# Peptides against a protein of PDB entry 6FRK: the designs that were tried, part 133

Target 1, 411 residues: chain A of PDB entry 6FRK
Amino acid sequence: NEEVLNAMLKEVCTALLEADVNIKLVKQLRENVKSAIDLEEMASGLNKRKMIQHAVFKELVKLVDPGVKAWTPTKGKQNVIMFVGLQGSGKTTTCSKLAYYYQRKGWKTCLICADTFRAGAFDQLKQNATKARIPFYGSYTEMDPVIIASEGVEKFKNENFEIIIVDTSGRHKQEDSLFEEMLQVANAIQPDNIVYVMDASIGQACEAQAKAFKDKVDVASVIVTKLDGHAKGGGALSAVAATKSPIIFIGTGEHIDDFEPFKTQPFISKLLGMGDIEGLIDKVNELKLDDNEALIEKLKHGQFTLRDMYEQFQNIMKMGPFSQILGMIPGFGTDFMSKGNEQESMARLKKLMTIMDSMNDQELDSTDGAKVFSKQPGRIQRVARGSGVSTRDVQELLTQYTKFAQMVKKM

## One batch from the design tools (peptide; made by RFdiffusion4, then SolubleMPNN)

Design b2_p17_5_s3 (from b2_p17_5, 9 letters changed)
Fold by OpenDDE base, seed 5:
Order: C-alpha cells, then sequence, then structure tokens
Structure b2_p17_5_s3 (fold): chain B 411 residues (1-411), chain A 17 residues (1-17)
C-alpha cells in the first residue's frame, strides 16, 4: 500500500513540476497529501487513485487560497488600482482588459500610462484604450512617472471616475532604481489596490519575481497572464505563496475579452489536466445556449455528427471570445489555442465551417462521418475542391471530428 | 433530464478513467 501511494505521489509530483509548480511547494504538497491519506481507509476498497487525486486537489486549492479576502472596488468611490510587473508580463494589456471588464459591468473606468521608460508605452495604451472606448491619460513629454500618475489620478478623481487604473513601467531586471520609482508612484497616488501581473510561462522564476515585487510594494492582488499557451499555470501557486495575495483575474488570450475572474476549482482542475469543467459550465450558463437541450440529448446517446460540430462552431462564433470557450472544451484547448491569436483561431473555425459547407447531408448527418469519408476517398477530394482547400485540410478536419466523436461515444 | 452540470461531471469522470 505505501509503495503504491509513493509511486502515485511521484507521478503527481512529476506532473506538478512539469506544470511549473515550484519544487518547494511540490515537496510540501507531497508531505501534506501523504499525511492526509489514511492508509487504513485506503485499504477498505476505495478507489485509491480517486482518493489521491482528491487529496492532491484539496491541497492545491489551499495553495491558491492565501486566506485573504480579495480587494473589490467600492461603487461610487474613486478606486485607484496600480499595476506592477515585469516587462513582457502582459501588464499593459491586462490594464486594458481590467478596465474593459469593469466598464462592461457599468463602472466609470479610465487608464493612466505612467510608463516613461518604454518607448511607445503611451501609444500602445492609447491604442488599446481607444479601441475599447476607455478614457486615458498620459504624457509624451513628462518623464517623471510620479507626476504623470499624480496628475492623471487627480484629473480622473475630479471627473468622478470609479475605476482609475495606473500602468507603471515594466521591469527588465531587479534594478533597485526602478523599484524605488515604483514605490514613489505608489506613495504619491496611494492606490486602493496594487496588482502584480505575472506571466504564467516564466515557470520556476515566479516565486523569486513575485517576492521581489512584494518586498518593495504592498501587492494585494495577483493577475496571471498567458494561460492560453503551453504554461499550465503552476507559477501562479508560487505567486500566491510569495505575495500572500489572491489571484483575482486570469488572462486567457490576446483579445481584450480574454480575461476572466479567477476561480480556484477550474484553475486547479486545468492544472491537473482534468479540464476546466466549472468554467465551461459557467460560460455555457452565461451564454444561454437555448440549443443546449438538443445537444445534451445527442451527447447522452453518444451521437455526434459533423452537423453537430458545425452547429457548435456556429454557437462558439456567436459566444464572443473564442479562445475562452475552445480552451474549456476537452480536446480542443491544447491543439486549437496554442498556435494563434483569437483572430487566427476564428479564421481557423471559419475555414473548418467552409469545408463543412461543401459536405452533403449524408456526410454531415452520419453518426460515423469519418467512416463515410474513409470508405469513399473520392468524397474528400470533392469536399476539398468545393471548399477550395487541400485534401489534407479535409483530412485534418475529419481527424478532429473523429477525436471529438470518440470522446462523445465514451460519454 | 440530466443537467449540463451532470453531463460535464460525466465528461470529467471519463477523462479521469
Amino acid sequence: as target 1 above (411 residues)
Amino acid sequence: METLEELLKKIEAFKKA
């Protein structure tokens, strides 16, 4: 029994390390899981694997919960939110995403560019803000970020803005001068919340970086970016541990809508490779997919046609931020999302739909569409010609369909 | 009728099998 437990814990620890979870946290988790598992209860015929998975899940949930209530803005107050983070963390993009999130929730939001270090920082913020119709402030001539931040905060306070987001210079290195500048900005504007933006792809460096920011400024919230990539987000656990601050939002793509409130259970489920089922449930519920009943009924019967896939692609296209939804669908997330921006993903869907538009009803409505094409290869050539694509593109679509249909048949 | 939540739980259970 102990040998089997130790073998399974070794596999879990390996998977967590491959998910960029800090080695110290993985060691602590292993000991906590080992102490939480009663070997006598595990002998009583319970599914040992499920018990270990549950124990691991429970301990990971504790690691992402700092035990501190997340700061929330107060309605009718001028809430100043300062962003801090490394250069390339997605900080500037995340400022715009957060401003847009609050704007869509009916908050009077604005953006301040206090990044004087990076050439074109203000132009980038201005471009993002203008696209989202978010009011912005910055300077092309003022070099002191304290002056820009102070003037911008004062301006937007006087104009009764409720959410005032201040973007600061990103740090390339742990340069003391740049941290002092960040502290001077924080002292001048007295933010209600300081948000550390962390790139999920930086892996084992997350702890040291998050700690360096927390040691200089009172980080109260964390936002994790680039969770659409190959990064499994294990670095987020390190950021929470180092900052003792909750993750409040995650960035899940390049689009301004590729931004969602952090949910512990979906995140841990995704980290463990279990899929984001709760996020999928929430997203499906938010989208009021009236056609859900018909799809659910077909899925219950293990039936999934190329037409059903087409209808799902239409639904996904109606649902807005494409990246979030596909990332939640089991088997689509890793292969579809890893290679492109939302526009490329949408273009890929449109291409797949155009291929299916060249299929006939017999092909679309077949409960084994892939077998229909495999039995008569001339169909692939017809569809390829009809849609203006290669036979390889049609075969790739059929391969994706087959993977999905096999998953549905196993449901 | 099995809810979407129940269906998604089944998908999860299946991925874990």
Scores: peptide ipSAE 0.000, ipTM 0.260, DockQ to the pose 0.024
Fold by OpenDDE base, seed 4:
Structure b2_p17_5_s3 (fold): chain B 411 residues (1-411), chain A 17 residues (1-17)
Amino acid sequence: as target 1 above (411 residues)
Amino acid sequence: METLEELLKKIEAFKKA
């Protein structure tokens, strides 16, 4: 029994190391799992693999929980969020993603570029902010990041902004001058939250980097970037351990929408190769917040309309790239859809929605939309002409709807 | 290309599991 446990733990430890989990954390996890597994309970015929997986999962969940409640912005207050991190961590992009996230949630959000070290930092932030329609502040002439940060924070406080995000300089190396600058900025603006942005692809170096930042500035939150399938994200555990700060968000790609609240269970499930289904469910539920109960109730009664399908397509489109949705399903690797297939998938969804935009309320709200069209084939021709598609495309949509509605009736 | 139906079926099968 102990030999089998040790063999399985060796495989798990190898897989965790291959997932960029820090060697110290892997050792500690191995010891904690050994201590948590009752060898007598393993003898009683329980699936040894499931017990070990559950014990590993439970210990990984503990490693991601710093025991500190994540800071959350207060509605109607001026919340100053300072970003810190190395150059290439995705810090500037993440500032824009976080700003866009809060803006979409109805927060009055703005961005400040206090990166005076990198040529074109302000242009990059300005470009991202302008594309997202986020108010921004920065200077082409001021070289002191403390002045820029202070003036920008004061400006946006006076304009009653609720979320004030300050992007700071990132350097290629841990330089004392960078940490001194960060401390001076933090002292000047008195941020409500300091967010450390970490690149997940740095692997085993995540601990040392995260620790170096925490030792110099009061990091209270972590954002992990580049979780787009190349990095398994094991470095995130190292960041939590080193900073003793919760992961609040993850960056899952290059797009402004490739950003989501951190969820412990889904993240650990994905790290273990179990898929991020709970995260998908949570993301689907977060997108459905207002209409989800009514839809769930309709689905429970076996009712599903073309309008209900349209709303689901809107929700899928709001979830971001279809490849990410697929990458959250176990057995669908991130490589399953090339970037070309993703745009094609989104274009296909948009085409389906455009077909549905040419339907009338009687067609959309019918509990048997396909039967409405089958009884009056002239409706298919009307919708096809209205949406600029073939009658075949409308029939294919109705076929998909019918199959989905039949599936809902069997639920 | 997985159909949206197959995708949604997988998502729902997973909510029930």
Scores: peptide ipSAE 0.005, ipTM 0.356, DockQ to the pose 0.056
Fold by OpenDDE base, seed 1:
Structure b2_p17_5_s3 (fold): chain B 411 residues (1-411), chain A 17 residues (1-17)
Amino acid sequence: as target 1 above (411 residues)
Amino acid sequence: METLEELLKKIEAFKKA
């Protein structure tokens, strides 16, 4: 039993390292999982896989929870949010995304460019802010970021802005001059929150970078960027561990709306390839699709049919940014997204829908659709012939459906 | 890249074989 556990944990550790989880965190997780698994319960014939999977999930959830409540802005107050991070972290883009997020929620938001080091920083911020209709402040002539930040914060306080976001200079490396400048800006503007922006694509370097920022600046929140279909989410765990600060948002692409509130359990579920049903529901609700309430109610009752999946695929095809939504569906893991452009992903959904178009109402409307097909294998052959696909393609669809339906039953 | 769930399924399949 212990040898079997050790072998399984070795494979889990390898997969987590491949997902850019820091080696120290993987080691800690391995020890915590070993301590949390009751070997006596594993001996009693319980599904060893489910126990290990649950233990791994639980310990990953703990790794992204610093045990500290995230800062939230106060309505009707002037909230100053200072952004810090390396150049290329997506900091400037993330400032615009956060401002746009709060603006859409009915907050009076503005942006300040206190990056005097990077040529064209103010032009980039101005361009992004103008496209999003967000008020902005900056200078083409002032070289002191403290002056720009102070003047901008004072201006927007006097104009009764509720969310005042200050973008600071980034550097290519951890430089003492960067940290001194950040401290001078922070001391001058007295921010209510300091947000560290981290690029998830830097992998194992996430811990060292996040630690260097936390050791110099009082980071209270983390935003993780570049969590698209190519980025491995493991760097997020390193950021939390190093900063001891909660992740508040994630950036999931290049668009201004490719930005979402961080949810621990859905994120870990997605990282493990289990899907994010909650994030899918939230995204579906944001789009105000007329049939959303009926679907949400079915999902809350643990009911999910092949027809419900078909309707979801139709909705996804209408929603536009296809890559983000597919990664929220269980069984459409990172591999489904990473290999294709949006057109290829759409072609895959259309293929799945074509398979379902060859199903009958009894098959589509069954709350246990996979069991209907498993009891009568002739149905798989009929559907395969009707849709012009292999029996394997139909079995793969049913496997994906079964994964989704099992997750819905656990909600 | 294989999901942790797919890895765990492969491990389970290998134990049944």
Scores: peptide ipSAE 0.000, ipTM 0.271, DockQ to the pose 0.016; fails the geometry check
Fold by OpenDDE base, seed 2:
Structure b2_p17_5_s3 (fold): chain B 411 residues (1-411), chain A 17 residues (1-17)
Amino acid sequence: as target 1 above (411 residues)
Amino acid sequence: METLEELLKKIEAFKKA
């Protein structure tokens, strides 16, 4: 029993290390999981794998919880949010995403560019802000970030802005001069929240980076970026552990809409390759696809047609980058989130839809579409010719449909 | 490459969890 536990824990620890979880946290998790597992209950014939997975999940949830309530802006007040982070972390883009998020929620939001170090920082912020119709402040001539930040905050306070976001200078490395500048800005504007922006793709460096920022500036919130890439997000655990601050948002792409509130359970599920079905359901519901209620009702009645599958594929394509959608689905691990796999997966989905475009209404609307094709094999040849695919490709689609329709009937 | 079936099994398993 102990050998089996140790073997499974070794596999889990390996997977967590491959997910960029810090080695110290993985060791601590292993010890906590060992202490939480009753070996006697494991002997009683319970699914040992499920028990270990549950224990691991529970301990990962604890690692993401800093035990500190996230700061939230107060409606009708002036809330100053200062952003800090390295250059290339996505900090400037994340400022715009957060501003847009609050603006869409009916907050009077603005952006301040206090990055005087990077040439074109203000032009970049201005471009992003203008596209999103977000008010902005900055200078082309003022070189002191403290002056720009102070003047910008004062201006927007006087104009009764509710969310005042201050973007600061980043550096390529942890430099003392950067931390001194950030501290001077923080002291001058007295932010209600300091947000550390971390790039998830830096992997094992997340702990050291997050600690360096927390040791110099009173980081109260974390935003993790580039979770659309090969980064499995394990570095986020390191950031929480080092900053003792909650993750408040995640950046899931390059678009201004590729930004969402952090949810612990979905994030840990994704980290473990369990997927985020809840986030998928939420995202499907947010799309207000009127057809979803009708589909859910059909699914409840165990009815699923080729048309219903086609509509689902259309919905999946409307949900945005297919990699994000696949990454929300359990066991479409982070390897499916590669840009190459996204294009291939989207091309595959489009191919399946093109095959269905060559089907007739009788075939599409049949409650047993596969049986319609099995009874009249000439239909497969017609559809194959109409869509420019092999009869094998049509048979593969029908096999996939049949498997899904069988699952729906068991629901 | 996970099959649509494996995908759907995982969706179902999560709805039951």
Scores: peptide ipSAE 0.000, ipTM 0.323, DockQ to the pose 0.046; fails the geometry check

Design b2_p17_5_s4 (from b2_p17_5, 13 letters changed)
Fold by OpenDDE base, seed 2:
Structure b2_p17_5_s4 (fold): chain B 411 residues (1-411), chain A 17 residues (1-17)
Amino acid sequence: as target 1 above (411 residues)
Amino acid sequence: MESLLNLLKKVELAKKA
């Protein structure tokens, strides 16, 4: 039993290291999981794999929880949010995403560009802010970020803004001059929250970077960027451990809507390759579409048809950021999402729907649609001809449907 | 529209209830 546990823990540890989880955290997790697993309960015929996965999941959830409540803005107050992070972390883009998120929620939101170091920083912020219709402040002539930040914060306080986001200069490296500038800005504007923006793609460097920022400035929140379908989220665990600060949001692409509130359970599920079922649920609950009671009832009974899948694709097409939604659907692998922009993901979804538009009611309404096609291969050829696609494209659709229908039957 | 996953979690939640 202990040898099997150790072998499985070695595989999990390897997968976590491959997912850019810091080696110290992986070691600690391994020890905690070993201590949490009752070897006697594992002898009783319980699925050892599920038990280890559950123990690993619980310990990862604890690693993402800093034990500190996330700062939240107060409605009707002036909330100053300062952003800090390295150049290329996605900080400036994330400022715009956060501003847009609060604006869409009915907060009076603005942006301040206090990045005087990077040529075109203000133009980039202005472009992003203008596209999102967010009020902004900055200077083309003022070189002191403290002056710009102070003037901008004062201006927007006087105009009764509720969310005042300050973007600061980034650097390519951890430089003492950058941290001194950040401290001067923070001291001048007295932010209610300091947000560290971290790029998930930096892998094992996440801990050292996050620690360097926390040791110099009072980081109270973390935002992790570049968490696309291939992004190894393990660096986020390192950021929480180093900053002792909660992750509040994640950036999942370049679009202004590629931004979501951080949720622990979905994130850990995705990190473990279990799929982000919960994040999709939240995104869908935000859409307030009560009309799915009939489909809920079918899924409760383990029934899922090609028509049910078609209706779900129509639903997804109404939701916007297709890349995130499709990667959350079991059987739509990372490969469906990773290679395309949102428009390509939408085009792929439309192609799948066009294939299903060439199916008959018997094929669409069958609780075993794949078996209908497997028993009569001539149906695949008919559908392929009707939709103008290859027989391979129809087979790929049926393979995706089968994976999904099998999941529904196992639920 | 409730995504397939929300639908799946509502189903999972409704099976746990």
Scores: peptide ipSAE 0.011, ipTM 0.467, DockQ to the pose 0.030; fails the geometry check
Fold by OpenDDE base, seed 4:
Structure b2_p17_5_s4 (fold): chain B 411 residues (1-411), chain A 17 residues (1-17)
Amino acid sequence: as target 1 above (411 residues)
Amino acid sequence: MESLLNLLKKVELAKKA
């Protein structure tokens, strides 16, 4: 039994190392899993693999929990959020993503570019901010980031902004001058939160980088970027361990919408290749789909209508890029949707919804919508004409619905 | 394009796993 456990733990440890989990954390996890597994319970005929997977999952959840509550902005207050991180970490892009996230949630949000070191930093921020319609501040002439940050924070405080995001200079390396600049900026603006932005693609270097920032700056939150690439996210565990700070958001692509609140369980599930179903559920729940409980209850009773499918398509469209949704499901790799395929996929969903918009309530609310159409083929022609599509397109939709409804009935 | 069905089937399979 112990040899089998050790062999399975070796495979898990290898997979975690291949997922960019730090070797020290993998060793610690191995010992914690060994201590958590009762060998006597494993003798009772329970699926040893499932027990080990559960123990590994539980210990990974603990590793991503810093034991401290994440800072959250206070509504109606002026919340200053300072971003710190290396050049190329996605810091500037992440500032824009966070600003856009809060703006979409109805927060009065702004951006400050205090990056005086990188030529074109302000232009990049300005371009991103302008595209997102986010107010911004910066200078082309002021070289002191402390002055820019202070003036920008004061300006936006006076204008009653609720979320004031300050992007700072990044460097290619950990330089003492960078940390001194960050401290001077932090002292001047007195941020309510300091966010460390980390690139997940740096793999095993995540711990050392995160530690270097935490040792110099009072990092209170972490954002992990480039989780859309080859990075399996194991570096996130290293960041939490080093900073003792919660991950608050993740960046999942290049688009401004490729940004989501961090969720522990989904993230660990994805890291283990179990899929991000809970993140889908949470993202679905964040959409205020109050009707999801009603749908889940209908699904439990084997009921599924064309309206229920329409609502699911609305939900998918509200979740943003279809690639993110697919990338959250086990066995749908991030590569499954090339950038050109997202717009086409959204156009396909929108086409399906347009077909359903031409259906009547009797057709939409029928527990056997396909049978309604099969009994009266003239309905297919009506819907096709109403939606400007072929009768074949309507039949394809009904075929998809039928397959789903049959699956739900078998659940 | 995997059908929404295959997507939901994978979700279901992963909920049962």
Scores: peptide ipSAE 0.011, ipTM 0.447, DockQ to the pose 0.083; fails the geometry check
Fold by OpenDDE base, seed 1:
Structure b2_p17_5_s4 (fold): chain B 411 residues (1-411), chain A 17 residues (1-17)
Amino acid sequence: as target 1 above (411 residues)
Amino acid sequence: MESLLNLLKKVELAKKA
């Protein structure tokens, strides 16, 4: 029992470290999970695995919840939101995404560029704001960010704006001079909320960076950026632990719409793979999809065919909430999900299935389906004509299949 | 980088154990 528990906890700890969760948090989680299980094993003959999974999930939920209620803007009031963060964190892009989010919700929203340090910062903000039709303020000549921020906030207060977002200078290093500048801006404009923008791709450095900001500026909210289909997300836990502030939004791509309110349960589920796994497994178990044992056995042997992909698409189509499930499939990353509603995503999947319906058994059952098509390009043209699609659409399907089959072979 | 699928596989192997 204790050896099995320790082995499972070691695997969970390894997966969390690989997900860029801070080593101190992983150690603390391991001890908290052990203490929780030792108490629950004394109480119930529950399946030890389900108990460990539940305990891990529960402790990760606690790590991402600082116990502080997130600040929310008040309707009909003037809400000043100051952004702080490192250069390259996606701060300026995130200001535009947040402004656009509130504008689409019917808030009178504006942007202020108080970044005087970086050449072209105002042009970048102006370009993003103009594309989104968001009012903006800044200067090409004023070098004091306090003056720009104060004048911009006063202007937009007088014009009865409800959401006033102030973008500040980003840093390359922990320079004290720029912390003083941020503090001077914060003191001048008296923001209702200070948002720290963190890049998830910096991994184990997230804790030290988030702490350096919190020690100098009263960070009340966190936004995590670059949570695209390759971002591990574990740095988000480090930011919450260091700032003691809630994550309010996440950035999931480069588009202005690649921005969503943070949800604890879906995020932890995705971080553990459990949203992809337990939600998928519970839903797969609920659906009595007996065919999954055969697929998993093939995947264990590094085998994946176009037929296996087709069967997986049929299973996904049966599972209903399509937007949750596609994000769980390796190689069907954010590009498949981000650009469309759930109906458009289903239409794309149905199009891929229709392309595969025009394939023959030799093509579908090949363990190297992409190589079958690459050796005989006439097959692509046949399938394209049979399914009523372009040769490009068939090549895109084969590219997605190849990405997935390569991941399966690396397992 | 343990693929989501390796995590799936670990979760499944641990269901059969």
Scores: peptide ipSAE 0.005, ipTM 0.358, DockQ to the pose 0.020; fails the geometry check
Fold by OpenDDE base, seed 5:
Structure b2_p17_5_s4 (fold): chain B 411 residues (1-411), chain A 17 residues (1-17)
Amino acid sequence: as target 1 above (411 residues)
Amino acid sequence: MESLLNLLKKVELAKKA
């Protein structure tokens, strides 16, 4: 039924626009999805929603893949990485995050501040670098970013640094003078990679901005920042489309370790509100947790209870780097990550567990826990009183549970 | 006790198998 398809595609298009996906890309995706869906196969009683979701997912994966292999640094060589991007994009913070990432991987990494335009740029970089024990270069007196960048690159080349990151001036507006300065810096230092840093929250403006950078400097990589905010990261698709460059990393918070290699499938899953299942999967594989065959079997059957969620919270609390894990759990999105350090994230999880400790076995073991509470609102009030929280806090927990349980049912 | 994530991965892998 073409009407049903069109209605579902309209909902998907609306959700993508609400995720800051560029309107041109959404239109193109709609037509590609229509062309990829066999209407005859949709007639055969297959879950039309799953088919459309899969087709949408597949087309979004294609939009994130520029068809170009990401640049990677060569071990034992001097790799110069130049950062470009607007002021407020998180560029300077991202330079420090990338430097720290490579340092933790055993690379001899350094930072150069060639931002002479912003007052305190060098102090900010110096503070971040010092906290991370990353060598840095910059000047308080030199106003030419070309001189600073050249001297810094030469210094760190002579000291056999493997990763030399150059932060450049960012401006609030696309100014020809900024682009000329970036080009002069790029020409002077001959970077092995130029990284465009983009704020995920800019959404619809990302295409024009990313294009303006690519038209002036040979952007070869994209880093998307502020994916822990209200932005669902749809602007990242626009940046890839405009720059024809892969996303190499994402910034997922304010901390220096809130930085991870870009993964296509997790990102698209998150964009679709499916949760960061694959990034979650990757992170958990890194954690080498003991097999829970019983929960695997439940999840295979699309069963997920409040007790299963409670047990998972207990497991997460045992894993240590809590901030990185919670933001990956579907329904524990940006609002859970954005508001706190690791201690606050643990305190929130403990609060959720305390709410669940006030639930009875019928509520905890129900395969439709949210429906149990919706049918008998007095349960919410009981649990709220028992846990010393508001009825709103219980409803928020149930909303998170429902999002997760719906995902498990769709798996 | 496997994290929800390893569980989800194993479930996804087991559904692709």
Scores: peptide ipSAE 0.012, ipTM 0.460, DockQ to the pose 0.030; fails the geometry check

